Peptides against a protein of PDB entry 4N7V. Designs and how they scored, part 136

Target 1, 222 residues: chain A of PDB entry 4N7V
Amino acid sequence: TLRSITSPLVAHRLKPIRQKTKKAVVSILDSEEVCVELVKEYASQEYVKEVLQISSDGNTITIYYPNGGRGFPLADRPPSPTDNISRYSFDNLPEKYWRKYQYASRFVQLVRSKSPKITYFTRYAKCILMENSPGADFEVWFYDGVKIHKTEDFIQVIEKTGKSYTLKSESEVNSLKEEIKMYMDHANEGHRICLALESIISEEERKTRSAPFFPIIIGRKP

## One batch from the design tools (peptide; made by RFdiffusion4, then SolubleMPNN)

Design b2_p23_1_s4 (from b2_p23_1, 7 letters changed)
Fold by OpenDDE base, seed 1:
Structure b2_p23_1_s4 (fold): chain B 222 residues (1-222), chain A 23 residues (1-23)
Amino acid sequence: as target 1 above (222 residues)
Amino acid sequence: EEEKRKEEEEKLKEEEEEGLSLF
């Protein structure tokens, strides 16, 4: 099943973006929908032959073929869904579209990993919890030039000298120089606080009819 | 708000650099 190879993409709170490759254009729209445009070249002109428009929650996929499948000239936005429209749920998406959905999903997940959900300014650093899940990326930009990037899989450290390295186990973290451990301790505290705030804010958001609270900024740079 | 805008601009640049490799 599609579900066995990917989850429904989640594009909520993501800003619009459009990225063109040779064979496709992927977009997040103002509506937070995700579009994959399949591009073909004819006579030195690019045409959109197929569009997958995916809802912000990833559960609805609208597929259409512009100009009766002849294609629509590539523009600054997806062509309007006027002809040859099919609508599918995630679980009913035909297998022939799974790869295209996976590309959209991976793109959205990448965008999420780079999208601030919580920005927290400490005395020593700018901490950023990202939108990706599970195990959101967490970045710490120390004002003195040290950077720590935590993911679900690793911790990357960039020292003041520009020396960079990746830690993949607790043993490696425990083997750090004491100076670096101090930065790690601060990063971990900032991370704990961001996760706590995320939980509290998300619960409050669930109880209200207000616009989304995220992204949020806590504190200010000294 | 200004910090949010700056972060979004930085995000867009990074997304462009890495996102194209997905296709």
Scores: peptide ipSAE 0.021, ipTM 0.558, DockQ to the pose 0.080
Fold by OpenDDE base, seed 5:
Structure b2_p23_1_s4 (fold): chain B 222 residues (1-222), chain A 23 residues (1-23)
Amino acid sequence: as target 1 above (222 residues)
Amino acid sequence: EEEKRKEEEEKLKEEEEEGLSLF
């Protein structure tokens, strides 16, 4: 099943973006829908031959073939759906479209890993919790030039000297120089605070049923 | 507000750069 290889994409709170390759254009729209436009070139003009429009929660996929499959000239936005629209749920998406859905999902997940959900300024650093899940990326930019980037898979450290390295195990983290451990301790505390705030704010957002509270900024740069 | 805008602009640039590298 599609679910065995990917989860429904989540594009909520993402800013509009449009990225073009030779064969496709992927977009996050103002509506937070995600579009994959399949592009072909004819006589030095690019045409959109197929569009997958995916809902912001990833659960609904609308597929259409612009201009009866003849294609529509590539523009600054996806062509509007017209005739012969197919609509699928995530679990009912035909296998022939799975690769295209995965493409959209990977793009959205990358965008999410770069999209601030919570920015928290401490005395020593700018801390940023990103939108991706599970295990949201967490960046700490120390004002003295040290950077720590935490992901689900690794921790990247950039020292003041510009020396960069990646830690993939607790043993490697424990082997850090004491000076670097101080930065790591601060990063971990900032991370804990951001996760706690995310939980609290998300719960209040659920209760109020108002406009999204995220992204938020807490504190001020010194 | 201004700091939020700068952060959003920086992230958009990163998204654009990485988006080009995804495929």
Scores: peptide ipSAE 0.020, ipTM 0.535, DockQ to the pose 0.019; fails the geometry check
Fold by OpenDDE base, seed 2:
Structure b2_p23_1_s4 (fold): chain B 222 residues (1-222), chain A 23 residues (1-23)
Amino acid sequence: as target 1 above (222 residues)
Amino acid sequence: EEEKRKEEEEKLKEEEEEGLSLF
């Protein structure tokens, strides 16, 4: 099933973006819908031959073939749906579209990993918890130039000198120089705080059933 | 049909890689 290879994409709270490649254009719209436009070149003009329009919650996929399958000239936005529209739920999406859905999903996850959910300013750093899940990315930008980027899979450190390295195990983290450990300790504290705040804010958001509270900024740059 | 599907899957894989590389 599609569910066995990916979950429904979640584009909520993401800013609109349009990313063109040679063969496709992926967009997050103002509506938070996600569009994948499949592009074909003909006579030095690009045409959109197929569009997957995915709801913000990822559960509804609308597929259409612009201009009766002849294609529509590539523009600054997806072409409007025409008469031949197919609508699917996530669980009944034909397998032939799964790869295209995965592309949209990966793109959304990438955008989420770069979209601030919580920005927290400490005395020493700007901490950012991202929107991706599970295991949201966490970035710490120290005002002195040190950067720490935590993902589910690794920790990247950029030192003041510009030297960068990746840590993939606890043993590697424990082997860090004492100077770097101080930055790591601060990063971990900031991370813990952001996760705690995320939990609290999300619970209040659930209770109020209002507009989203995120993204949020906490503290001030010194 | 199967050959066309494989070509489409390969093309889409390339596109995924290209698209994701921009971020």
Scores: peptide ipSAE 0.022, ipTM 0.529, DockQ to the pose 0.106; fails the geometry check
Fold by OpenDDE base, seed 4:
Formats: sequence, structure tokens, C-alpha cells
Structure b2_p23_1_s4 (fold): chain B 222 residues (1-222), chain A 23 residues (1-23)
Amino acid sequence: as target 1 above (222 residues)
Amino acid sequence: EEEKRKEEEEKLKEEEEEGLSLF
């Protein structure tokens, strides 16, 4: 099933963006919908032959073929869904479209990993919890120039000297120099606080049906 | 609010650069 290889993408709270490649254009729209435009070139002109429009919650996929399948000239936005429209739920998406959905999902996940959800200023650093899930990215920008980037898969450290390295196991973390461990401890505390705040705020959002509270900024740079 | 906008603009630039590498 599609669900066995990816979860429904989530584009809520993401800013609009449009990324062109040779074969496709991926967009997050103002509506927080995600569009994958499949591009073909004819006579030095690019045409959109197929569009996957995915709802902000990833659960509805509208597939259409612009201009009766002849293609529509590539523009600054997806063509309107007018021709050969099919609508699918995530779980009913035909397998032939799974790769394209995964493409959209990976793009959204990338954007989410760079989109601040919580910014928290400590005495020593700017901490940022990102929108991606599961295991949101967490960045710590120390005011003295040290940087720590935590992901689900690794921890990247950039020292004051500019020396950069990646830690992929607990043993590597435990082998850090004591001076770096101090930064890591601070980063971990900031991370814990951000996760706690995320949980509390998300629960209040659920209860109140209010407009999204995220993104938020907590504290101020000293 | 202004800090948020600056952060988003910086992250969008990074996203564009990384997007080119992923696709």
C-alpha cells in the first residue's frame, strides 16, 4: 500500500514555494495545497502534461491533465484543474501515481524540516524546532558561533573553528570532547523545552479550535 | 514578527538550494 511506504503529507502552516526541476515543478500554494506538475518539453517550450494536486492534509489527491491532455504551457503557477479530473483518497491512489506522491511528500518534508515551528532564545543560543515529523529537526545557533543540528538520523556539530562533523550513534555522542558536551547539554535542554511547549500548545489548539498558534517565538536574544 | 519573517526568508533560500539537490 502507499501507506506502507509513506504517510500522508502535511503542508499546514507552510509558506508558498515553487521548485522547478527538469521533469517537474513542485509547489506549495497559498491554500497550503501541494501541486506536482509533470513537465514535458516540445520545440523548446515546456508544457505541463499532468498535475497532482494534493490537499494540505495529504488525504485527497486530484489528478488532472491540462488542455485535454495536450498539455498547458508552463507558467508561474499550476494550471487550473479543467480536464480529465480524477479524485482519489490517499488509500485509494492508484499505484502508478505513488512515485509522484512520494516526490511531493519528500519535498514537503524538506520544506517542513526548514520551517520554524518554535523559536526559543536562551542566554546562550537561538533554538529552533522545525515543522517536520516524526522527529522534528532541531537547530541550535550559539551566539559564540557553535552550531548544533539535530535530526532523527544524526547530530551535526559545527565548532567555533568551523570544524564540522556528524554523529550517528550514542557512542559517538559520548566520545565528544567535554567542551562540546556542554553545548550538547544546552542544546538538549532547549530541545526538551521546545518539545514540551509544542505539546502544551498543540493540546490547547485542539481544545479551542482556534487559529494556529504556530509558529511562535519564545524569549529574546540577550 | 519581523524576526520570524527573516528566519522564514533565510530558510526558504536554504530550501531552494536543497530542493535542487534532491530533485
Scores: peptide ipSAE 0.021, ipTM 0.550, DockQ to the pose 0.049

Design b2_p23_2_s1 (from b2_p23_2, 11 letters changed)
Fold by OpenDDE base, seed 2:
Structure b2_p23_2_s1 (fold): chain B 222 residues (1-222), chain A 23 residues (1-23)
Amino acid sequence: as target 1 above (222 residues)
Amino acid sequence: SEIEELEKKYEEEVDKEFEELEK
């Protein structure tokens, strides 16, 4: 099943973006829908032959073929649906489209991992909790130049000297020099606070059923 | 806004990273 290789993409709160490759263009629209355009080149002109339009919650996929399959000239936005429109749920998407859906999903996940959900300014650093899930990326930019990037899989440290290394186990974290450990401790505290605030804010957001509270900025830049 | 400025920085990074993923 498609669900066995990817979950429905979640594009909520993401800003519009358009990324072109040789064979495809992927976009997040103002509506927070995601579009994958299949691009073919004929006589030095690029044409959109197929479009997958995916709802913001990833559960609905609309597929259409511009100009009856002849293609529509590539533009700055996806072509509008015209003829031969097919609509699928996530679980009913034909297998031939799974790779393209996965492409969209990867793009969205990448964008989410770079989209601030909570920005928290401490005395020593700018902390950023990202939108991706599960295990949102967390970045700490210390004002003195040290950077810590936490993901679900690793922790990357960039020291003042520019030296960079990756930590993949608790033992490696515990073996850090005392100076670096202080930065890590601060990063971890900032992370804990952001997660706690995320929970509290999300609960209030649920209760009010109003416009999204995120992204949010907490604290003041020194 | 401060949020918009932060988002612009990340958009540029995302574009670069996505291009690398598609190589």
Scores: peptide ipSAE 0.019, ipTM 0.528, DockQ to the pose 0.022
Fold by OpenDDE base, seed 3:
Structure b2_p23_2_s1 (fold): chain B 222 residues (1-222), chain A 23 residues (1-23)
Amino acid sequence: as target 1 above (222 residues)
Amino acid sequence: SEIEELEKKYEEEVDKEFEELEK
């Protein structure tokens, strides 16, 4: 099943972006929908042959073939849907479209990993919790130049000198020099606080049923 | 604004990383 290889993508709160590759253009629209345009080249001109338009919650996929399947010239936005439209739910999406959906999902997940959800200024650093899930990326930009990037899989450290290295286990973290441990301790505390705030704010957002509270900025640079 | 600056920054990084994921 499609669900066995990916979950429905979530594009809520993401800003519009358009990424062109060799074979496709993937976009997040102002509506927070995600579009995958399949591109073919004919007579030195690029045409959009197929479009997958995915809802912001990932559960609805609309597929259409521009210009009766002949293709529409590639432009700065996806071509408008025509009368020949197919609509599928996530669980009913034909297998032939699974790879394209997965492509969109990977793009959205990457964008989410770079999209601030909570920005928290401490005395020593700017801490940023990102939108991706599970295990949201967490970045700490210390004012003295040290940078720490935490993901679900690793921790990357960039020292003042520009030297960078990656930690993949708790053992490696525990073996850090004392100077670096101080930065790591601060990063971990900032991370804990951001996660706590995310939980509290999300609960209030659920209760109010209003416009999204995120992204949010807490504190100011000293 | 702080948000606008952060958004511009991630857009450039996303482009680079996505190209690498396609390989």
Scores: peptide ipSAE 0.021, ipTM 0.522, DockQ to the pose 0.022
Fold by OpenDDE base, seed 1:
Structure b2_p23_2_s1 (fold): chain B 222 residues (1-222), chain A 23 residues (1-23)
Amino acid sequence: as target 1 above (222 residues)
Amino acid sequence: SEIEELEKKYEEEVDKEFEELEK
């Protein structure tokens, strides 16, 4: 099943973006829907032959073939569905479209990992908790130039000199230079705070059922 | 049939295309 290989994508709160590759264009629309366009080149013009339009919650997939399957000239946005529209739920999506859905899902996850959910300014750094889940990325931009990027899988450190390295275990973290440990300690504290705030704010958002509270910015750059 | 052929080509390349996006 599709569910066994991917989860429904979640595009909520993501800003519109359009990314073109050689044979595809993936977009997050203003509506937070996600579109994958199949692109074909003909006579030096690019045409969209197929579109997968995925709902913001990933559960509904609308597939259509622009211009009766003849293709529609590639534009700055996906062509509107006109005819030959098929609608599927996530669990009923034909296998032939699974890879395309996976592509969309991976793209969305990537965008989420780069989309601020909480921005927290400390005395020493700009901390950013991203939208991806589980294990949201956390970035710390120290005002002196040091950067720490935490993911579920690793911690990347960029020192003032531009030297960068990746840490994948606690032992490696413990082996850091004392100076770097100070940055790490600060980053960890900022991370803890962001996670705590995320939890609290999310709960309040759930209770109020209002417009999204995220993204939020806490504090100000000194 | 032409669409199906294009779909097949697309499916074969989606992973590569995505890798480019990750850069």
Scores: peptide ipSAE 0.031, ipTM 0.543, DockQ to the pose 0.050
Fold by OpenDDE base, seed 4:
Structure b2_p23_2_s1 (fold): chain B 222 residues (1-222), chain A 23 residues (1-23)
Amino acid sequence: as target 1 above (222 residues)
Amino acid sequence: SEIEELEKKYEEEVDKEFEELEK
């Protein structure tokens, strides 16, 4: 199943973006829908032959073929759905479209990993919890130049000297120099706080059904 | 805003990383 290889993408709270590659254009729209435009070149002109329009919650996929399948000239936005429209739920998406959905999902996940959900200023650093899930990225920009980037899979450290390295296991983390451990401790504390705040705020959102509270900024740079 | 500045900072990185994902 598609679900076995990816979860429905989540594009809520993401700003519009359009990324063109050789074969496709992926966009997050103002509506927070995600569009994958499949591009074909003919006579030195690029045409959109197929579009997957995915709802912001990833659960609905609308597939259409612009201009009766002949293609529509590539523009600054996806062509409007007019011809040969098919609508699928995530679980009913034909397998032939799975790769394209995965493409969209990966893009959205990447954007989410770079989209601040919580910005928290400490005495020593700017901490940022990102939108991606599970295991949101967490970045700490120390005012003295040290940077720590935590992901679900690794921790990247950039020291004052510019020396950069990646830690992929607890053993490697434990082997850090004491001076670096101090930064790591601070980063971990900031991370804990951000996660706690995320939980609290999310719960309040659920209770009130109000407009999204995120993204938020907590504190200020000293 | 600070958020807008932060998001803008990553635009270029997002593009680069996405290109890498397509390899």
Scores: peptide ipSAE 0.021, ipTM 0.533, DockQ to the pose 0.022

Design b2_p23_2_s2 (from b2_p23_2, 11 letters changed)
Fold by OpenDDE base, seed 1:
Structure b2_p23_2_s2 (fold): chain B 222 residues (1-222), chain A 23 residues (1-23)
Amino acid sequence: as target 1 above (222 residues)
Amino acid sequence: SKVEELEKKYEEEVEKEFKKLEE
C-alpha cells in the first residue's frame, strides 16, 4: 500500500514555493495544495503533460492531463484543471502515481524542515523550531557565529571558525570540548522551551478554533 | 512580518537542498 511507503503529506502553514527539476515541477500553492507537474520537452519547449494536485492534508489527489493530454506549455504556475479530472483518496491512489506522490511528500517534508514554526530569541542566540514532525528540526544561530542544527537523527555543529561536524550519539556529545558543551546546553534549553511553547500554543489553538497561531516569534534579538 | 522574512530566507535553501536530493 501507499501508506506502507509514506504518510499523507501535510502542507498546512507552508508558504508558496515552486521547485523545478528536469522532469518535474513541484509547487506549494497559495491554497497550501501541492502540485506535481510532469514535464516533457518537445522541440526545445517544455510541456506539462500530467498534474497531480494534492490537498493540504495529503488525503485527496486530483489528477489531470492538461490540454486533453497533449500538454500545456510550462509556465510559472501549474495549468488549471480541465475536463478530464480524476480524484482519488490517499488510500485509493493507483500504484502508478505512488512515486509521484512520494516525490511530493519528500519535497513537503524538506520544506517543513526549513519552515519556522517557533522563533525564539535568547540572550545569546536565535532559536528556531521547524514545522516538520515528528522530531522537528531545531536550529540555533548564536550571535557570535556558532550554529547548532538538531534533527531527529543527528546534531550538526558549526563553530566560529567554520569547522563543522556531526554528532550521532550521546557519547559523541559527551566528548565535546567544554566550550562547545556550553553552546549545546544553551541550545538544549532553547529547544526545551520551544517544545513546551509548541505544546501550550497548540492546545490553545485547538480550543479557540481560530486562525493558526503559528508561526510565532518569541522575544527579540538583543 | 518578521516570520515571513525568516521563511523567505529558507526558500533558497530548500530549493538548493531539494535539487541535491534529486541528483
Scores: peptide ipSAE 0.021, ipTM 0.615, DockQ to the pose 0.022
Fold by OpenDDE base, seed 3:
Structure b2_p23_2_s2 (fold): chain B 222 residues (1-222), chain A 23 residues (1-23)
Amino acid sequence: as target 1 above (222 residues)
Amino acid sequence: SKVEELEKKYEEEVEKEFKKLEE
């Protein structure tokens, strides 16, 4: 099943973006829908032959073939849907479209990993919790130039000199020099606070059922 | 605005990273 290889993508609160590749163009629209345009080249011109338009919650996929399947010239936005439209739920999506959905999902996940959900200014650093899940990316930009990037899989450290390295286990973290441990301790505290705030704010957002509270900025740069 | 600056910054980063993933 599609669900065995990916979950429905979530594009809520993401800003519009358009990424062109050799075979496809993937976009997040102002509506927070995600579009995958399949591109073919003919006579030195690029044409959109197929479009997958995915709802912001990932559960509805609309597929259409521009210009009766003849293709539409590639432009700065997806071509408008025609009367020949197929609509599927996530669980009913034909297997032939699974790879394209995965492509969209990976793109959205990458965008989410770079999209601030909570920005928290401490005395020493700018801390940023990102939108991706599970295990949201967490970045700490210290005002003195040190940078720490935490993901679900690793921790990347960039020192003042520009030297960078990656930590993949707790043992490697514990083996850090004392100076770097101080930065890591601060990063971990900032991370804890951001996660706590995310929980509290999300609960209030659920109760009010109003406009999204995120992204949010807490504190100011000293 | 502060929000607009953050939005422009991550857009460029996303484009760069996604191109790398396709190679």
Scores: peptide ipSAE 0.021, ipTM 0.618, DockQ to the pose 0.021
Fold by OpenDDE base, seed 4:
Structure b2_p23_2_s2 (fold): chain B 222 residues (1-222), chain A 23 residues (1-23)
Amino acid sequence: as target 1 above (222 residues)
Amino acid sequence: SKVEELEKKYEEEVEKEFKKLEE
């Protein structure tokens, strides 16, 4: 099943963006829908031959073929659905479209990993919890130039000297120099706080069913 | 807004990273 290889993408709270590649253009729209435009080139002109429009919650996929399948000239936005429209749920998406959905999902996940959900200014650093899930990225930009980037899979450290390295295990983290551990401790504390705040705020959102509270900024740069 | 500025900061990075994923 598609679900066995990916979860429904989540594009809520993401800003519009458009990424062009040779074969496709992927966009997050103002509506927070995600569009994958499949691009073909004919006579030095790029045409959109197929579009997957995915709802912001990833559960509905609308597939259409612009201009009766002949293609529509590539523009600055996806062509409007007009011809040969098919609508699928996530679980009923034909297998032939799975790769394209995964493409969209990966793009959205990447955008989410770079989209601040919580920005928290400490005495020493700007901490940012990102929108991606599970295991949201967490970045710490120390005012002295040190940077720590935590992901679900690794921790990247950039020292004042510009020396950069990646830690992929607890053993490697434990082997850090004491001076770096101080930064790591601060980063971890900031991370804990952001996660706690995320939980509290999310619960309040659930209770009130109000407009999204995220993204938020806590504190200010000293 | 400050939030918008922070989000915009990563736009170029996102594009670069996604390009790498497509390689």
Scores: peptide ipSAE 0.019, ipTM 0.589, DockQ to the pose 0.021
Fold by OpenDDE base, seed 5:
Structure b2_p23_2_s2 (fold): chain B 222 residues (1-222), chain A 23 residues (1-23)
Amino acid sequence: as target 1 above (222 residues)
Amino acid sequence: SKVEELEKKYEEEVEKEFKKLEE
């Protein structure tokens, strides 16, 4: 099943963006829907032959073939759906569309990993918790030039000198120079605080049933 | 505006990273 290889994409709170490649255009719309446009070139003109429109929660996929499958000229936005539209749930999506869905999902996940959910300014650094999940990316930009980027898979450190390295195990983290450990400790504290705030704010958001609280900025740069 | 500039930078960064993944 599709679910065995990916979860439904989540595009909530993401800013609109359009990424063009040779064969496809992937967009997050202002509606937070995700569109994959399959592009073909004829006589030096690009045409959209197929569109997958995915709901913001990833659970509904609408597929249509512009201009009866003849294609519609590529524009700055996906062509509007016409008649002969197919609508699928995530679990009922035909296998022939799974690769395209995964393409959209990977794009959305990348965007999420670069989309601030919480920005927290400390005395020493700008901390940013991103939207991706599970294991949201966490970036710490120290005002003195040190940078720490935490992901689910690794921790990247950029020192004042510009020296950069990646840590992939606790052993490597524990082997850090003492001065770097101080930065790591601060980063970890900022991370803890952001996660705590995320939990608290999300709960209040649920109770209030209001407009999204995120993204949020805590504090200001000193 | 400054906000628009930040949004553009964000979009450019995302697009850049996505292109790298497609290569």
Scores: peptide ipSAE 0.020, ipTM 0.565, DockQ to the pose 0.021

